# Ledger of designs, part 49: peptides against a protein of PDB entry 5TDY

Target 1, 88 residues: chain A of PDB entry 5TDY
Amino acid sequence: EKKIDGRRKAAVLLVALGPEKAAQVMKHLDEETVEQLVVEIANIGRVTPEEKKQVLEEFLSLAKAKEMISEGGIEYAKKVLEKAFGPE

## One batch from the design tools (peptide; made by RFdiffusion4, then SolubleMPNN)

Design b2_p21_7_s1
Fold by OpenDDE base, seed 2:
Structure b2_p21_7_s1 (fold): chain B 88 residues (1-88), chain A 21 residues (1-21)
Amino acid sequence: as target 1 above (88 residues)
Amino acid sequence: SAELEELLAEVEKVVDKELAE
């Protein structure tokens, strides 16, 4: 398993979701975060099947762990995504 | 919130679908 930059992970995830679902996710993030993600997506280049699978599996694991947390709102969504795929 | 939880659940469904391909 190759190490993937957190920012790239986020870009891979959003692209994998497709434009419609990605937009629904991004509307729960602040403008600055969205701008950063757009830049990463613009520079995503080639995504290998292995890389895509790795990112999706990682997110699924983290998402399930957070499912029982009683929190909401933009800040929570931002923190979840940054924790999983944000810059380290 | 219910809205965020619903969104996360939807993302999980998409991820499951993609992983199944």
Scores: peptide ipSAE 0.076, ipTM 0.607, DockQ to the pose 0.114
Fold by OpenDDE base, seed 1:
Structure b2_p21_7_s1 (fold): chain B 88 residues (1-88), chain A 21 residues (1-21)
Amino acid sequence: as target 1 above (88 residues)
Amino acid sequence: SAELEELLAEVEKVVDKELAE
């Protein structure tokens, strides 16, 4: 697999979710984080099928792993995103 | 928290669908 910048991973994920679901997710993030994500999305350019697949698989893996531990709320969502797509 | 967990479950469904393409 090719190395992908963490910030780019987040943008690829949100775009893949579509505008409706992406907006719902971002409702649970602070304003500064949302602004950063919007900038990344605006500059996403071309996303290859391979890159998209890699990002989605990584998210699913981390999400399922976290689901095994009983944890909920806004902080849970933030932790998942930070672990998957934070700065490397 | 229940609402967010449901949202995350829906996100996983979307991801599964996209991976199936």
Scores: peptide ipSAE 0.134, ipTM 0.682, DockQ to the pose 0.113
Fold by OpenDDE base, seed 5:
Structure b2_p21_7_s1 (fold): chain B 88 residues (1-88), chain A 21 residues (1-21)
Amino acid sequence: as target 1 above (88 residues)
Amino acid sequence: SAELEELLAEVEKVVDKELAE
């Protein structure tokens, strides 16, 4: 499995969601983070099917795990996303 | 929040759909 840095993973995920849903997700992020993501998305270049699949599977794993955790709220969700897709 | 939880659930649904393609 090829290594993908967290910043790129976040961009791949948002692009995969499409502009409408990506925008909804980014509403829950701070302005600085959004600006960073926009830059990353603008420079995403070509995403291979394998890379896309890898990123989506990682998110899916986290999403399913979250469903079994009592913790919730915006801050927790942000921490989860930052841990998975933030800078390494 | 409940709103964010719903959004996350929707994201999971979209991801599942994309992985199925």
Scores: peptide ipSAE 0.139, ipTM 0.690, DockQ to the pose 0.114
Fold by OpenDDE base, seed 3:
Structure b2_p21_7_s1 (fold): chain B 88 residues (1-88), chain A 21 residues (1-21)
Amino acid sequence: as target 1 above (88 residues)
Amino acid sequence: SAELEELLAEVEKVVDKELAE
């Protein structure tokens, strides 16, 4: 399994979600973070099916693991996304 | 929180659909 840069993982995830769902997710992020993600998406280039699958499976695993956490709301959601797929 | 759960649930739904392709 190839190691993927965290910034690229975020771009792959958002592209996979599609523009509507990606926008819904990014509503929970601050403006600066959104701008950074837009740059990554703009420079994503080609995404292989293998890379896409790897990123989606990783997020699914993390999301399920975090279901037991009831604290934080929107702010926590932002932190989770940044830690998992944000800049390293 | 309800807000976090809603966000995570929405992403999970999309991820499940994408992985089913």
Scores: peptide ipSAE 0.065, ipTM 0.581, DockQ to the pose 0.114

Design b2_p21_7_s2
Fold by OpenDDE base, seed 1:
Structure b2_p21_7_s2 (fold): chain B 88 residues (1-88), chain A 21 residues (1-21)
Amino acid sequence: as target 1 above (88 residues)
Amino acid sequence: SPELEELLKKVEEVVEKLLAE
């Protein structure tokens, strides 16, 4: 699989969520981090299906592996993010 | 919704980790 920069992965994830949800996430981050993300988002360009898949899978993997959310939460996350990314 | 808020909190945590990669 093609390696994706972490900053780009973060941008892809936030863009997929949409501006409202992305803002809700970023409001908890420090100013410098937000500025960094805004730059990445502004220059995101085309996001390939492979990138979307990689970002989603890594998110779910991290969330589950660290027991960040329950299994039900994982299923919920899948639905939300799949809808956010849109059908492929 | 509470479920969405929880998800977004997890997204925040993952974003921070992604930026640290």
Scores: peptide ipSAE 0.598, ipTM 0.919, DockQ to the pose 0.075
Fold by OpenDDE base, seed 5:
Structure b2_p21_7_s2 (fold): chain B 88 residues (1-88), chain A 21 residues (1-21)
Amino acid sequence: as target 1 above (88 residues)
Amino acid sequence: SPELEELLKKVEEVVEKLLAE
């Protein structure tokens, strides 16, 4: 599979959430990080199905790691993000 | 919802991890 850099993956994830939820996430980040993400988001262009898949899978993996989210929470997250990305 | 807030918090953490890659 094609490698995607972390910055792009983060942008994909935030765009998928939509502006309202993305703002809720970014309001907890420092200003410099937000500016970095905004640049990535502004230049995101087309997000391929492969990228969507990779971002979703990595998110679920990271979110589940160290038992930070229950299995039920993972399923919820999966549904939310799949809806956010839209069907392919 | 609490589930959404938890998700968004986790997204924040994951975003930070992604940026650190």
Scores: peptide ipSAE 0.597, ipTM 0.918, DockQ to the pose 0.075
Fold by OpenDDE base, seed 3:
Structure b2_p21_7_s2 (fold): chain B 88 residues (1-88), chain A 21 residues (1-21)
Amino acid sequence: as target 1 above (88 residues)
Amino acid sequence: SPELEELLKKVEEVVEKLLAE
């Protein structure tokens, strides 16, 4: 697997949330951090399936949403998170 | 929803951690 830059991972995660929710998250970050993230988001381009997988797995781990999930569980997690990050 | 707000707070936390990598 390819190592992904943390800044890019953050951008991928925010884009996945959608603009409204991403904005809500960024409202709580300092100005310099927001500017940094905006640059990464602007240059995100195409997100590969591998990147999506890695970002999701790391998110689940860091957020302690799930201890360990199988590869088959990744798709399930994606669906759950997509729904969770969907419109309010 | 409160649940969503909690999730978004976790996202914020994770973003901070990712930027620190």
Scores: peptide ipSAE 0.586, ipTM 0.916, DockQ to the pose 0.071
Fold by OpenDDE base, seed 4:
Structure b2_p21_7_s2 (fold): chain B 88 residues (1-88), chain A 21 residues (1-21)
Amino acid sequence: as target 1 above (88 residues)
Amino acid sequence: SPELEELLKKVEEVVEKLLAE
């Protein structure tokens, strides 16, 4: 599988959430980081199914591995993010 | 949704980790 740049993965995740939810996430980040992400989002182009898969899997992996969210939270996250990404 | 808010907080944390890669 293709290795995806971390910045791009972040952009993919935020775009999937939509502008409103993405804004809720970015409002807690520093100005420089937000500017970086906005550039990545603006130049995201088309997101491939493989990218969507990798981003989702890495999110779930990180969240679960470090016990960032409960098992129930993982299932909720899957449901929300799968809906956000849409069918392929 | 409180659960959605919590999810978004986790997204923020993951975004920060992704940017650190």
Scores: peptide ipSAE 0.593, ipTM 0.918, DockQ to the pose 0.075

Design b2_p21_8_s1 (from b2_p21_8 with V3F)
Fold by OpenDDE base, seed 5:
Structure b2_p21_8_s1 (fold): chain B 88 residues (1-88), chain A 21 residues (1-21)
Amino acid sequence: as target 1 above (88 residues)
Amino acid sequence: DEFFEKVVDAVLKAGVDVTEV
């Protein structure tokens, strides 16, 4: 798998969440981080399904490690992607 | 990546349901 820039990963994740949830997330970020994130979102361009899966897999891994969720894996990621962007 | 992890932490703190995207 190809390494994705961390800022791009964050943008992909926020786009996947949608505007309302993304806004809630940004309330928990410092201003500088928000500005950086907005720039990345504005310039996100095309995101491949592979990139989205990689980002969600890493997100799920981190979330599980922090005991916030108990489920992960590619099947879960697929469901998230499908809800966010439709089947790909 | 530190930046991504920071954003992930914010997602978790926000308590948003990622399954309902």
Scores: peptide ipSAE 0.694, ipTM 0.932, DockQ to the pose 0.551
Fold by OpenDDE base, seed 2:
Structure b2_p21_8_s1 (fold): chain B 88 residues (1-88), chain A 21 residues (1-21)
Amino acid sequence: as target 1 above (88 residues)
Amino acid sequence: DEFFEKVVDAVLKAGVDVTEV
């Protein structure tokens, strides 16, 4: 598998969530991060199925680690993946 | 990756509705 830049991974994730949900996520980010993310989204181009899968799997892994401090984190992460990636 | 992890944290904090209405 190809290594994906962290900024691109973030863009892929938010595009997968759709504009409405992505907007809600951005409300929890600092201004500098939002600006960088918007630029990446604007220049995302084509996202391959493998790239999307890779990003979502890493998202799930990180979210799982946060379950220790966020109740229901793993279940939430699975639902996000289902909407963003499934049923393909 | 710090940038990606920051965005992941924001996704979880947002608690976005992932149910189709």
Scores: peptide ipSAE 0.691, ipTM 0.923, DockQ to the pose 0.450
Fold by OpenDDE base, seed 1:
Structure b2_p21_8_s1 (fold): chain B 88 residues (1-88), chain A 21 residues (1-21)
Amino acid sequence: as target 1 above (88 residues)
Amino acid sequence: DEFFEKVVDAVLKAGVDVTEV
């Protein structure tokens, strides 16, 4: 398993959500983070299935860990990932 | 990774509509 930069992982996730939904997510980020994320999205290039899988698995893990404090919860996270990456 | 975790948190807070198929 190759390590993926955190900024790239974020870009992969938001690109998969599409620009409209990604924009809604960015409303919950500070301007500096948004700027960094936009740069990463602009330079995302090719995304491999392996990268998508890694991002998916880590997202699920983090979402589960934050289940008690996350607004959307684990079920929401699962739905987001299914929409973004398809059923798996 | 703090950056990714920050974005994950934002996704979970955003509550974007994922109902459409």
Scores: peptide ipSAE 0.687, ipTM 0.923, DockQ to the pose 0.481
Fold by OpenDDE base, seed 3:
Structure b2_p21_8_s1 (fold): chain B 88 residues (1-88), chain A 21 residues (1-21)
Amino acid sequence: as target 1 above (88 residues)
Amino acid sequence: DEFFEKVVDAVLKAGVDVTEV
C-alpha cells in the first residue's frame, strides 16, 4: 500500500464523487481551500483503482469516527487516530 | 492530513452519497 499525499487524497475523493456532488461539497469549503483543491484536481492525472479504494476507505473511517465522537465513541476515534497519525 | 480531513468534513456537511462511487 502506497502512502498518498493528503491533497491528492482530497482530489481523488472529489473526482470519485463526480462534478455535481463535488460542487456541493465545495460549497462547504473556504475559498482558499477550494482553489487548492481545484488545482489538485486539475493535475490529478490518472487515479488507480487502488488509490480510489484507499481514499474511500479512509473517508469512511473518518466519517464513522466523527459520528462516534459525537456519540461519545472515544475508543473508536483513538483507533482511527492511531492509524492516521501513527508510526507510518 | 489536515487538508484531507477538512475536505472530508465538507463532504459530511454536504450530505452527499459516497456509496458505490
Scores: peptide ipSAE 0.698, ipTM 0.939, DockQ to the pose 0.795

Design b2_p21_8_s2 (from b2_p21_8 with V3F E20K)
Fold by OpenDDE base, seed 2:
Structure b2_p21_8_s2 (fold): chain B 88 residues (1-88), chain A 21 residues (1-21)
Amino acid sequence: as target 1 above (88 residues)
Amino acid sequence: DEFFEKVVDAVLKAGVDVTKV
């Protein structure tokens, strides 16, 4: 598998969530991060199925780690992946 | 990756309604 830049991974994740949900996420980010993320989203181009899968799997992994401090984190992460990845 | 982890944290904090159209 190809190594994906962290900024691109973030863009792939938010695009997968859709614009409305992505907007809600951005409300929890600092201004500098939002600006960087918007640039990455604007230049995301084509996202391969494998790239999308890699990003979502890493998201799930990180979310699992946070379950220790956020109740229900793993279940939430699974639901996000289901909607983001869809039936494809 | 710090940038990606920051965004992941924001996703979880947002608690977005994943069923919302």
Scores: peptide ipSAE 0.684, ipTM 0.925, DockQ to the pose 0.478
Fold by OpenDDE base, seed 1:
Structure b2_p21_8_s2 (fold): chain B 88 residues (1-88), chain A 21 residues (1-21)
Amino acid sequence: as target 1 above (88 residues)
Amino acid sequence: DEFFEKVVDAVLKAGVDVTKV
């Protein structure tokens, strides 16, 4: 597993969500963070399936911890990945 | 990473469906 910069992880996540959902997320960020995130998105370049998977799994792990979600673990993550990115 | 976690928090606050894009 290759380490991904935190700003890049954020960009990958928001690109994966699509522009509409990303915009909704950005409403909950301060202007400076938004500017930084937009720059990262603009410079995202190629995103590999491995990066997308890694970022989403980390997101789900963090979200699970924060929201105390108990559903599915790895199986839930797999379903999310299939829905978000299609079979890989 | 603080930046990523800040964005994760925003995603959660936004309540967007991350399983459907």
Scores: peptide ipSAE 0.690, ipTM 0.935, DockQ to the pose 0.646; fails the geometry check
Fold by OpenDDE base, seed 3:
Structure b2_p21_8_s2 (fold): chain B 88 residues (1-88), chain A 21 residues (1-21)
Amino acid sequence: as target 1 above (88 residues)
Amino acid sequence: DEFFEKVVDAVLKAGVDVTKV
């Protein structure tokens, strides 16, 4: 698994959402962040399926940690521990 | 990453569906 730059991750996420959803997201960002994000999107080049998968999985993890998306169970707990205390 | 987390927060606030992307 390759480490992805945070700004690139954001660009990958917004590109994956498509322009309509991305526009709705950007309404909730400050102007400076929007400008930075647009630059990253403009220069994103090709996005691999693996990058997309990594970014979406991290999104889900963060969303669940914020209790915005409900999920329990031992498998999720294992993933949390692996991410928090594993070697990567 | 703080920048990514800020964008994630905006996604959540926007309430857009990301499950089918």
Scores: peptide ipSAE 0.694, ipTM 0.939, DockQ to the pose 0.766
Fold by OpenDDE base, seed 5:
Structure b2_p21_8_s2 (fold): chain B 88 residues (1-88), chain A 21 residues (1-21)
Amino acid sequence: as target 1 above (88 residues)
Amino acid sequence: DEFFEKVVDAVLKAGVDVTKV
């Protein structure tokens, strides 16, 4: 798999959440981080399904490691992607 | 990546459901 820039990963994740949820997330970030994130979102361009899967897999891994969720894996990621962007 | 982890932490703190939009 190709390495994705960390800032791009964050943008992909926020786009997947949608505007309302993304806004809630940004309330928990410092101003500088928000500014950086907004720039990345504005310039996100095209995101491949592979990129989205990689980002979600890493997110799920981190979330599980922090005991915030108990489930992960590609099937879960597929469901997230489908709800966010439709089947691809 | 530190930047991505920071954003992930914010997602978790926000308590948003990432499985639906």
Scores: peptide ipSAE 0.690, ipTM 0.933, DockQ to the pose 0.553

Design b2_p21_8_s3 (from b2_p21_8 with V3F V11I)
Fold by OpenDDE base, seed 2:
Structure b2_p21_8_s3 (fold): chain B 88 residues (1-88), chain A 21 residues (1-21)
Amino acid sequence: as target 1 above (88 residues)
Amino acid sequence: DEFFEKVVDAILKAGVDVTEV
């Protein structure tokens, strides 16, 4: 598989969530990260199915790890992914 | 990747409404 930059992976995910949901997410990020993310989103261009798949799998992996500190983390992550990539 | 991990954490903390309504 082709390696994807972390900033791009984040942009792919946020764009898929839509502007309203993405905005709510950004409220939980530091200012520097938000600025970097906005730039990356603006330059996202085309996203391939392969990229979406890779981002999805890595997101699930990280979300599973965080379930240990947040109840319902896995279920929430699955719902986020369903709304972001399901309609495709 | 630290950057991506921060965004994942933010998504979970945000608890965004993922319902259709």
Scores: peptide ipSAE 0.668, ipTM 0.914, DockQ to the pose 0.454
Fold by OpenDDE base, seed 5:
Structure b2_p21_8_s3 (fold): chain B 88 residues (1-88), chain A 21 residues (1-21)
Amino acid sequence: as target 1 above (88 residues)
Amino acid sequence: DEFFEKVVDAILKAGVDVTEV
C-alpha cells in the first residue's frame, strides 16, 4: 500500500463528494484549512482508482471508529467510487 | 494524518451522504 499525503487524501475525498456537498463540508472547517484544501483540490491532477480506494477505506475506518456509520467494507467503498467517478 | 482527520470530522459534522453523489 502506497502512502498518500494527508492533504491529497482530503482533496480526493472532497472531489468525490462533488461541489455541493463539498461546500457543506467546508462550512465546518476553519478558514486556513479551507484554503489549504482548495489548493490541493486545484492541483489534484490524476487520481488512480487505488488512491481513491485507499482514501475511502480510511474514511470508512475513521467514520466507523467515531460510530457515525456502521461497517461498510469494500462493497460500500465500491459504491462510493462508482457514484463519484463511474466504473473503472 | 491530522489534516485528513480534520476533513473527515467536517464531513461527519456536515452529515452529508458520501454514497449519494
Scores: peptide ipSAE 0.677, ipTM 0.927, DockQ to the pose 0.574
Fold by OpenDDE base, seed 3:
Structure b2_p21_8_s3 (fold): chain B 88 residues (1-88), chain A 21 residues (1-21)
Amino acid sequence: as target 1 above (88 residues)
Amino acid sequence: DEFFEKVVDAILKAGVDVTEV
């Protein structure tokens, strides 16, 4: 398993969501983070199925962890994963 | 990764329209 840069992982998710949904996500990020993310998206190139798998697994793990200390969101997270990495 | 975690949090907060495939 190849280690993936955190910024690249984020770009993979945002690209998978599509431009409109990605834009909605961006509204919840600080300006500096947005700028960095845009650069990564612009230079994402090819994304392998293995990368998507790794990103999905980590996303799910983090989402579950956040639910433990937040008001929830795991169901939404699951739906996000389905749209991003589910059947195409 | 802190950067990735920030984006994950934003995704969960965004509440984008998503449905089961």
Scores: peptide ipSAE 0.670, ipTM 0.920, DockQ to the pose 0.504
Fold by OpenDDE base, seed 1:
Structure b2_p21_8_s3 (fold): chain B 88 residues (1-88), chain A 21 residues (1-21)
Amino acid sequence: as target 1 above (88 residues)
Amino acid sequence: DEFFEKVVDAILKAGVDVTEV
C-alpha cells in the first residue's frame, strides 16, 4: 500500500464532492487550511482507483471513530462517499 | 495526519446536501 499525503487525500474527497459542496465544507476550515487545500485540488492530476479506495477506507474509518462526536455521524459519511464515488 | 483529519471533521460538520431530489 502506497502512502498518500494527507493534503492529497483531502483533495481527492473534495474534488469528488464537486465545487459547490466542497465550498460548503471549506466554510468549516480556517483560511490557511483552505489555501493549502485549494493548491492540492489545483494540482491533483490523475487520481487512481487505488487512491480513491484508500482514501475512502480511511475516511470511513475516521468517521466511524468519530461517530459519537461528529455531526451527521457515520450514516452521513456513508452517504457522502456514495455520492462522491458511487456504489462499490 | 492532522490535515486530513481536519478536513474529515469539516465534511462531517458541513451537512452538505448529498441528495438529488
Scores: peptide ipSAE 0.668, ipTM 0.914, DockQ to the pose 0.428

Design b2_p21_8_s4 (from b2_p21_8 with V3F T19R)
Fold by OpenDDE base, seed 2:
Structure b2_p21_8_s4 (fold): chain B 88 residues (1-88), chain A 21 residues (1-21)
Amino acid sequence: as target 1 above (88 residues)
Amino acid sequence: DEFFEKVVDAVLKAGVDVREV
């Protein structure tokens, strides 16, 4: 497994959501984070299947951890993943 | 990764509708 930069992982996830949904997500981020994220998205280039897999796994893991704090996170995360990455 | 975790949290908080993607 190749280590992926956190900024790139975020870009991969947001691009998969599409520009409209990504914009809604960015409303919940601080200005500096948004600027960094936009730069990474602009320079995302080619995304490998391996990268998408790793991003998927980590996203699910983090969402699961959050579910332990607040209910509903896992269900939402699963829906996002299904639409963002499609059947594999 | 703190940056990625921050974005993941934002995704969940945004509650974007993914049903009609």
Scores: peptide ipSAE 0.692, ipTM 0.930, DockQ to the pose 0.483
Fold by OpenDDE base, seed 5:
Parts: C-alpha cells; structure tokens; sequence
Structure b2_p21_8_s4 (fold): chain B 88 residues (1-88), chain A 21 residues (1-21)
C-alpha cells in the first residue's frame, strides 16, 4: 500500500462521491478547508482504482470507529468471507 | 491525518449515501 497524502485522500473521496454528494459534504466544511479541497480536486489528475479502494476502505474504517456506520456482525463477517473465499 | 478526518466527519454529517461508491 502506498501512503497517500491526507489532502489527496480527501480529494479522492469527494471525487468518488460525485459532484452532488461532494457539494453536500462541502456545506459542512469551513471555507479554508473547502478552498484547500477544491484545489486538490482541481489538480487530482488520475485516480487509480487502488487509491480509490484504499481511501474508501479508510473512510469506512473511520466511520465505523465513530459508530456512524454499523459494524455488523454476521453480515460483516459474511462480506469478509465472500471477499476472501467467494460465496458459500 | 487531521485534514482527512475533518473531511470524513463532514461526509458523515452530510448523511450522504456512501454505499456503492
């Protein structure tokens, strides 16, 4: 895994969300952060599938850690197993 | 990363659907 700069991670996340969702997110940020984010998005260049996957995984981890997204039990375990070994 | 966490917090506050992104 390549380390991604935090500003770039944020830009990748917002681009992945799409313009409408990204706009809604930016309404919850201070002006300075928005400006920084816009600059990063404007200069994001190519986003690799690996970067996108890495950023989304980190996002999900943080969101779950903050208990904003349910961790799940059996369902989460099933998703892990499915990704690791395929369907039962 | 503090900057990324700030943006993540905003995503969560916005309540946008992040599934299938």
Amino acid sequence: as target 1 above (88 residues)
Amino acid sequence: DEFFEKVVDAVLKAGVDVREV
Scores: peptide ipSAE 0.696, ipTM 0.938, DockQ to the pose 0.677
Fold by OpenDDE base, seed 3:
Structure b2_p21_8_s4 (fold): chain B 88 residues (1-88), chain A 21 residues (1-21)
Amino acid sequence: as target 1 above (88 residues)
Amino acid sequence: DEFFEKVVDAVLKAGVDVREV
């Protein structure tokens, strides 16, 4: 399990959400964070399947902890990966 | 990671449907 930079993780997550949802998310962030996030998204480059998996699993874990979603785990992550990036 | 968790919190606050991503 390779450690991923926190800014990169955030970029991967926002790319997965798509531009419309990402824009809604940006409205809940401070200006400095938005600037940093946009730069990371613009420079995301190639994302490995391992990175995508790690980021989505961590997102699901945090979301479950806040009781915002009940579904999660590897099956959910796979669905998100497919919809966000298509087949590997 | 603090930065990532901050963004995750914003995702949840935005109320976007993450199941339809």
Scores: peptide ipSAE 0.703, ipTM 0.936, DockQ to the pose 0.548
Fold by OpenDDE base, seed 1:
Structure b2_p21_8_s4 (fold): chain B 88 residues (1-88), chain A 21 residues (1-21)
Amino acid sequence: as target 1 above (88 residues)
Amino acid sequence: DEFFEKVVDAVLKAGVDVREV
């Protein structure tokens, strides 16, 4: 897998969630982090399907590790991608 | 990556429905 910058991964994740959910997430971040994140989102440019997949899979992996969610990783990621960006 | 994990943690704390984006 191609390494993705952490800031970019965060931006991809929040873009996938949409502006309303992203806003709710940002309420749990410090001002400096929010500023950095907004800049990354503004400059996200083109996001490849591979990047989206990698980011969502990593997110799900981390979330499962914390026992916050249990739905299958790759299948869940595909569902999220489809809802966020349409079928590919 | 600390930055990404910080954001992931915030996502979880926010309790947003990640299944319907």
Scores: peptide ipSAE 0.702, ipTM 0.936, DockQ to the pose 0.556

